# Peptides against a protein of PDB entry 7PB4: the designs that were tried, part 337

Target 1, 105 residues: chain A of PDB entry 7PB4
Amino acid sequence: KMLNIKEYKEKLLSTLGEFLEDHFPLPDRSVKKKKKNIQESSVNLITLHEMLEILINRLFDVPHDPYVKISDSFWPPYVELLLRNGIALRHPEDPTRIRLEAFHQ
Target 2, 218 residues: chain B of PDB entry 7PB4
Amino acid sequence: DALQMAVGYFEKGPIKASQNKDKTLEKHLKTVENVAWKNGLASEEIDILLNIALSGKFGNAVNTRILKCMIPATVISEDSVVKAVSWLCVGKCSGSTKVLFYRWLVAMFDFIDRKEQINLLYGFFFASLQDDALCPYVCHLLYLLTKKENVKPFRVRKLLDLQAKMGMQPHLQALLSLYKFFAPALISVSLPVRKKIYFKNSENLWKTALLAVKQRNR

## One batch from the design tools (peptide; made by RFdiffusion4, then SolubleMPNN)

Design b2_p28_6_s4 (from b2_p28_6, 11 letters changed)
Fold by OpenDDE base, seed 2:
Structure b2_p28_6_s4 (fold): chain B 105 residues (1-105), chain C 218 residues (1-218), chain A 28 residues (1-28)
Amino acid sequence: as target 1 above (105 residues)
Amino acid sequence: as target 2 above (218 residues)
Amino acid sequence: SKLEKELEILEEIYRRLLLATRKLLDLL
């Protein structure tokens, strides 16, 4: 019984991964617009998939504080995507923290 | 050909502000209807037109007519169905269009090329059981889609709660019976042994057309 | 179970992202 659930979960994760790669890829970093002296902090952006994994894991690992701090690795348009579509919620007192929406309540 | 021109009209929209916009639309719609009912549509034509019918690009009357003529010549692409479901989620289509879509999906289920991605939409379809207008058709769809891996305790609870609210509906009983078959330990309630499973509107709008499709693909 | 909750969450995320994609396509 558990094996079938695991297999189904893995299949769903794989399909979601493919969907995210197709529709929500990382911005191509190659568009270095030549603008001035701002230190190109070579901040490695994480994928939307990785963002979701972090949010899901935090919800299960720390259910009493399910919020994740937004780092520079979070591409702002994808943060807004999650917020606008009710996938994530911003912390009421700390706008730098987001949580996965509680879809089960 | 006339069909390509008609599909192109719906895809690209009306090019010129012609004084006869409505006549042009009606002409192209009749072209699609005639070909669909006579010969069926290619998978590519269904992909385009199904997407248009659910996008809200046209009025409800036009969308309803397009959706009614989504009859395959051979197969329907699973990707077309996934795209269509995505439009249902946006909520730009009327309740009647949603009902018609689920009726269409049930009617055309065997003509969909693959079921892998559709099976992953199981949770979405299951959530639509709460809509009283959709519930009979969604139960039928879920009856076709349900595998052992989909039968979960939380879904059993939701179905039992729905039965408590709506009563012992034949379509809901059919789905519960299937759930009990896959996971008898999750359903303690004695379900009446129905000799025949009946879904509401077992006669679909496409009965004659589907017979013709099956005959062409033999 | 934890696994069932995770699955439900993933299904809902996928649904919402499908919706998001469609909204984006409507803006183009």
Scores: peptide ipSAE 0.511, ipTM 0.618, DockQ to the pose 0.384; fails the geometry check
Fold by OpenDDE base, seed 3:
Structure b2_p28_6_s4 (fold): chain B 105 residues (1-105), chain C 218 residues (1-218), chain A 28 residues (1-28)
Amino acid sequence: as target 1 above (105 residues)
Amino acid sequence: as target 2 above (218 residues)
Amino acid sequence: SKLEKELEILEEIYRRLLLATRKLLDLL
């Protein structure tokens, strides 16, 4: 019983990973080269996959405070994507914090 | 080829200069309909036209006619179905188009090349059970897709709640019976032993076409 | 179970991302 659920989860994670790579890749670092004056903030952007993993892990690890602080590594368009599509929720009092939506309530 | 010109018309849209846009549209639509019902469509043609039918690019009448002629020559690509389901989520298609799509998906289920990605859309289809117009066809689709791994306590609760609301519908009972088969401990309710699972099979718009496809592929 | 909840979350995320992708493709 548990084996089938694990296998299904692994397949779903793999499919989701491939889907994210295909449709939501990281912005190509090359586009930053043309406008000189935007400070090369050396901030390594994380993938949308990594963002989702952080949000899921936080929900399970700290269920009473499932919010993650938005860092400079979070690409703003992907944060907005998660919020607009109801995957994440912004903290009502702290706009710098987001959580995974509780889909099971 | 007349079919390629017709598909290209739907894909690229009408060339600006044609005075008689409606006549041109009707001509190309009839070409697609004729080929689809006579020979079936290639997987690539279905990919293009199915996306168009669900995108809201054309009016509901046109979309309905396109969707009715999504008859495969051989197979339907799973990717085309996944793309189509994504359009259902955008909400640009009418309720009637959604119903027709689920009817089509059930009718064409055996002609879809793979089921792996479609099985991952199980949760999406399950969410559509709340739509009274979709519910009979979604139950049939879920009956075809359901694996033991999909049978979860929360889904059982939702199905029982839906049955309490809608009554003992044959399509809900069929799905619940399958759920009980996979997870008897989750369903304590005695389900009537129906010898025959009756989904609304009576109005399969594609019955004749599907028989012809099966004969050509033998 | 934790695993079942996680699976349900992943299924819903995938569904919503499929929706999101379609919306993005329409904007492009």
Scores: peptide ipSAE 0.501, ipTM 0.628, DockQ to the pose 0.402; fails the geometry check
Fold by OpenDDE base, seed 4:
Structure b2_p28_6_s4 (fold): chain B 105 residues (1-105), chain C 218 residues (1-218), chain A 28 residues (1-28)
Amino acid sequence: as target 1 above (105 residues)
Amino acid sequence: as target 2 above (218 residues)
Amino acid sequence: SKLEKELEILEEIYRRLLLATRKLLDLL
């Protein structure tokens, strides 16, 4: 069957999802290192997949301001991963905001 | 067996401070070469050795020799190819190693068990068209991989731009002709009707081995 | 189309993440 562009996209998303789960899972909550005073801020971390989805959606939904504010739900190592690999860019004036890199330019 | 010891050596690295590391390396490399050319390698052996060849763990000469003997007994795992492509991205391998890998990939294409994940790497391969040394082999690979869903306006533009830069290269024309076949509306340029598609004979390095593999698997 | 651009982006993200994983493995 000629894979429709939609089907191909779905396959790619699925493969990317699986890849992210395998290689970039959420940090295991079980490593309660006994550091005393870190308030277990019950902040639910989002997956790298969810981060990417947010960034992609923002790029398409608000192309004139494609930046997403980094929340506490963004696991810092994954933010750094995206930045270091040129997947995302920090806002020049606001380091708390990141955008998806415009790969289509 | 000798092959398992050789593969294990490449995988784990030299365990002992053998005074003659080079002799041991050469011994194991020759073992792999001998088995590969005579019988082919199992998919698992190719998985390990292909990964090593592209990882930059060893020098370019060793990596080149390993790649040259990545001859399957039966099949090559798609996963091995995906892993290998991931190493190409890191840039630890030489340009010559990249060329050799693409030549290998084209030559061994029919022996790869699945193409689904490789097809998802289409964009990666397409980006490698900008490398003049890779371009002929990448065009051939893309010619094998290209489906209608891959033919996009932006890729057409990139191919036409590349053609404007490099001229009317036979391999590029072959790929453009395929693109025009899938999406005639995207390519307004009249392409010469080529009766024969011309790619560089990437398989020449493995011609004898490939014949032997095909004979064993008949 | 929007869909084509999104696909291009996803392909590039996947490529870059593949690169990232390999870089991480090299640090290990």
Scores: peptide ipSAE 0.504, ipTM 0.631, DockQ to the pose 0.379
Fold by OpenDDE base, seed 5:
Structure b2_p28_6_s4 (fold): chain B 105 residues (1-105), chain C 218 residues (1-218), chain A 28 residues (1-28)
Amino acid sequence: as target 1 above (105 residues)
Amino acid sequence: as target 2 above (218 residues)
Amino acid sequence: SKLEKELEILEEIYRRLLLATRKLLDLL
């Protein structure tokens, strides 16, 4: 029984990963090439998959404070995607912190 | 034709220059209503109009009338339904529009071409059980959608909690009985063996129209 | 179990992202 759940979870993660790559890829770095002078803040953007992983892990690791601080590595459109679709919630007092939504409510 | 012009009006929106915007809207709405009830609508027409009805582009009265005439000529595209459900998440539609949509979805369920993507929306529909106005219709929809794979311990708990809150509602009992059929080990509670499953509004708003659709597709 | 909860969360995330994709396509 446990093995079947693990296998199913792995399959779901794989399917979700493929889905994210197809529909929510990282923005191509190439668009920033035109404006010469702004310091290449080589902000390494994380994938939407990595964002979700961070949020899920935080929920399980620190359930009493499940909030993650938004870093510059979080692409703003993906943060907004998560918030607008009820996947994440913004902290009521700190707009720089988000948590995974408690889907059990 | 008149129907294409009407659908095009709803899709593109009201042209600014019409002095009689309301009369034009009413004319096109009546055209859609007349064709839908007489002949049904093509899948493409339903795709466009269903999306419009839930997008919040028009007022609740217009959206309600559009939803009431979402009668297929033959089939409804699953993609149209998925798109429609996505709009329910945006919160731009009224509670009454949501109720009507779920009623429509139950009524038209057999005319939806595929169910694969709709089955992936199971969790969304299940979350809507908490809405007292939606609950009877959502239970009916879930009764139609539920597979063994959907019956999970957490959903059983939520249904039992809902039953504790709302009482032994016939629609909840119907769904719980189906859950017990698929996963008897998850439901220790003795459920009354109801010989007949009763959902609210077995006589739906579309009864006559659905009979006509079935007769045309024979 | 923790594993069941994780699975439930992942299923819900996937569902919501599917809906999000459809919504985005409807806005284009």
Scores: peptide ipSAE 0.509, ipTM 0.605, DockQ to the pose 0.436

Design b2_p28_8_s1 (from b2_p28_8, 15 letters changed)
Fold by OpenDDE base, seed 1:
Structure b2_p28_8_s1 (fold): chain B 105 residues (1-105), chain C 218 residues (1-218), chain A 28 residues (1-28)
Amino acid sequence: as target 1 above (105 residues)
Amino acid sequence: as target 2 above (218 residues)
Amino acid sequence: MKLIQELAPELTLRLLVEELVILEAELQ
């Protein structure tokens, strides 16, 4: 039973990865234009896949405080996407923190 | 020069110690407006000022004035547009600023250097069709962006549902006609053959400036 | 797989995440 669940989870993660690449690709900010002076805040944006992984892990690792702080690596359109579709929730007292919806409860 | 000082003021923000903050702000804003309408702005200046206008750093009146003078000398960087969309999602700008941004984006569309990254935002723009205030301008933007690969059955259904809710709007009919062109099998409904595509004239705010830009870049 | 193509990507995303969370809970 557990082996089958793990295999199915891996297949689902693969499907999710492909789906996210097709429908919600991250815009390539990698235009390292060498122009010297503008501190383009070289904030490395993470993929939606990586963002979801962080949120899922936090939900199960720290169930009493399942909230993740929104970092500069979180692309705002992804945050809005998750919130708008009921996949994530903002902390009621701290709008800089979000959690994944507890779909298992 | 005066423009560099003005852009630098908006980027760094007002120095707390100046007694005449409002007078200084107005002076720099007028400088930006004057240069933008006469000569246009460089892509780097637009990048800085567009982000400032959408970040919520200043009040709505100032942001509106900055956004209205985002007139290119030559080109707008697509990266500036991607960053701008990101700021819209942060939600620190007013609804009127969002409308103005989409009007600006449509009006300046041909001056954006590349479209590849903007095309990746297609789904985000499509989701904004549900906003009644944005819908006419988003339809126009999508009309400009839509490729065959973007025409999916679920988007057709969403557009038809929107038409059922809002009625047969000219901007929605224009977009549906384009969808039917790319994927005729997905749209069984007979669309009225409109000889002319009618969008709200978003260019009216910048008509004179856009004519000048086109003349300089010929 | 065919059903996924008929749904809005946003809805499909929710369903995929929901299923993933349920599976993760079963593995705890």
Scores: peptide ipSAE 0.572, ipTM 0.866, DockQ to the pose 0.233
Fold by OpenDDE base, seed 2:
Structure b2_p28_8_s1 (fold): chain B 105 residues (1-105), chain C 218 residues (1-218), chain A 28 residues (1-28)
Amino acid sequence: as target 1 above (105 residues)
Amino acid sequence: as target 2 above (218 residues)
Amino acid sequence: MKLIQELAPELTLRLLVEELVILEAELQ
């Protein structure tokens, strides 16, 4: 039973990965390193898949405080996508923190 | 250079200590406005100023004035547009600024150097159709962006639902007509054969400036 | 698979995430 669930989870993760690449790809910010001195902090944006992984992990690792701080690596359109579709929630007191919806409760 | 100083001021932000903050702001804003309307702005200047206008760093009045003078000398970088859309999602700009941005984006569409990454944002633009204030301008943008691959059954349903809610709006009809052109099997509804596509004249704000840009680049 | 193609990507995303969360809960 557990093995089947793990296998199914892996298949689902693979499906999700493909789905995200097709429908919600991260724009290639070819930040050409133009060497000019503007510390444009080349913030490495993470994929939506990576963002979801972080949120899911936090939900189960720290169930009493399942919130993740929104970092500069979180692409704002992805954050908005998750919030608008009820996949994630903002912390009531700290708008810089978001959690995944606890769909299992 | 006065323009470089002005752009640098907006980029770095106001220095806290100056009693004449408002006068300094106005001076730099006028400098940007004058150069933009006279000569246009370089792609790098537009990149900086467009992001500032949408970041919420300044008040709505300032942001609106900056956005109104985002007139290219030659081209607008696609990356600037992608960054701008990101700022729209942060929600630090007013509704009026969002409307103005979409009007600007439509007006300046032909001056954007590439469209590949903007096309990847199709879904985000489409999601903005539900905003009544944005809908006319988003329809126009989508009309410019739509490829056959974007015409999916769920989007057709959403457009038809929106039409049912809002009525037969000219901008919706234009977009639906384009959808029917790409995927006639998905749209069973007889659309009136409108020979003329009617979008709100979003270009009116920049009409003179756009003519000047086209003349300089010929 | 066919059902996923008929749904809005946003809705499909929600359903996929929901299912993942449920599966993860079963594995704890």
Scores: peptide ipSAE 0.556, ipTM 0.725, DockQ to the pose 0.234
Fold by OpenDDE base, seed 4:
Structure b2_p28_8_s1 (fold): chain B 105 residues (1-105), chain C 218 residues (1-218), chain A 28 residues (1-28)
Amino acid sequence: as target 1 above (105 residues)
Amino acid sequence: as target 2 above (218 residues)
Amino acid sequence: MKLIQELAPELTLRLLVEELVILEAELQ
C-alpha cells in the first residue's frame, strides 16, 4: 500500500512538473546584461514547482506555523495565481507570509 | 543632464532633508514629462520609471503622471513589461493605474522590441478579463497577442460566458472573431461579420506622441 | 489526462496540488 502511494506521488509530481512547464512557464529574465555597477540583485526567480515544494514542505514540517515568508525569489504572478485560486492563503496579520491550503484537513 | 537627475531622484527616492520635497518632485516630474513628449525616453529610462510608477513608491497622482509620459524614443524592452506585470500582481497600485497601464501597453505595443516573453503572460492577461474596467483594454491586448496555441476550449467558454454576462461588446466580439479564425471548430456560434474591428481608442492619450516617435524613427 | 486538457489550467493546478497534499498526508 505505501509503495503504491509513493509511486503514485512520484507520477503525480512528474505530471505536475510537465503541466507547470506547459502552462505556467517562468519568463526568461535572460537579461544578464552585464550592466556594470547597478547591483540589480539578480535574485533568481524560482519555478512554480519549487515554490509549491517549499509551501508543501512547510505545511507538513511546521503544521502549527505553516507560513512561508514571501522572498524576492517568489515571482509575484505566481503568488497571485496561488492566492486567487485558493491554493494559498495570506497570513491574516502579515501580508508578507503565505501558506498552502490544508487540503488534507 | 537634467533628465538623469530626474530619473535618479525617482529611483533613489526623495532625499529626507529637502524642505521643499513637493517642489523638487514637481520639477523632476516636469523634466521627465518634457523630455518624454519632445524626444521620447530611452529604454533604460522607461525600465526604471515604469517600475517606479507601478511599485507604489509614490502617490497615485505621481504614478499616473509618470505612466502617461512612458513614451519611447525608439523601443521598449519586453523585460520592462514583464517586470511591470509583476508589479501589477503585487497589488500596490490603484485600479486606475492598472487601467492606464493596459491602455499604455496597447498604445505602445508596436514599440516593444520582442513579444515572446509577453506571450508567456497570456494567461495572466486573460484572467484580467473579469475586471469590467480592464476588459476592453485586455481584449485589445489579447487580440494583439493571441496565437493559435493560445486558443483553448476553456478560454472560449470563458469568453462566451463573459459575452452572456456583459452582452455583445465590440471588444469581446473582436477577440471571439479572432478565436474563431484560429479554431473554427471551437466556436459554433455565428459571429456577426464586422468589417472593422473596433476597440476603444486607447491610443488617444498618446496619439500625438506616437506620431512624433514614428516620424523620428523613419 | 483528457480531463486535465479540458479544464482551466488554474483549476487543474488546484486539483493537482490538492491531490498531492492529500497523498503527502497519507505518507506521514
Scores: peptide ipSAE 0.536, ipTM 0.834, DockQ to the pose 0.233
Fold by OpenDDE base, seed 3:
Structure b2_p28_8_s1 (fold): chain B 105 residues (1-105), chain C 218 residues (1-218), chain A 28 residues (1-28)
Amino acid sequence: as target 1 above (105 residues)
Amino acid sequence: as target 2 above (218 residues)
Amino acid sequence: MKLIQELAPELTLRLLVEELVILEAELQ
């Protein structure tokens, strides 16, 4: 039983990865390193897949505080996508924190 | 120069020590406006100022004035547009600012250097069709962006649902007509053959400026 | 798989994540 669930999970993750690449690709920031001295912190944006992984892990690793702080690596359109579709929730008192919806509860 | 000082002011923010913060802001804003309408702005200046206008760093009145003067000398970087869309999603700008941005984006569409990254945002723009205030301008934008690959059954259904809700709006009909052109099998509904596609003339705000830009780049 | 193609990507995303969360809960 547990082996079958793990195998199915892996298949689902693979399907999700392909799906995200097809429908929600991250725009390539051509980091034109024009040397202008303004430390625009080259914040590397993470993929939606990586963002979901962080949120899922936090939900199960810290169930009493399942919220993740929105970093500069979180592309705002992805955050909005998750919030708008009821996949994630914003912390009621701290708008800089989001959690994954607890679909298992 | 005066423009660099003005852009620098908006980028760095007001120096705390100035007693006349509002007068200084107005001075720099007028400088940007004057240069933009006379000569247009460089792509780098638009990149900076566009992001400032959408970041919520300043009040709505200032942001509106900045957006109205985002007139290119030559081109707008697609990266600036991608960043701008990101700021729209942060939700620090007003609804009126969002409308103005989409009007601007449609008006300036031909001056954007590349479209590849903007095309990746197609789904996000399409989601904004649900906003009644944005819908006319988003339809126009989507009309400009739509490729055959974007025409999917679920988007057709969504547009038909919007038409059922809002009625036969000219902007929706224009987009549906384009969808039917790319994928006639997905749209069984007889669309009225409109000889002219009519979008709200969002360009009216920049008509004179756009003519001047086109003349300078000939 | 066929049903997924007919759904909006946003809805499909929700369903995939929902299923993944449920599966993860069963593995705890």
Scores: peptide ipSAE 0.569, ipTM 0.865, DockQ to the pose 0.232

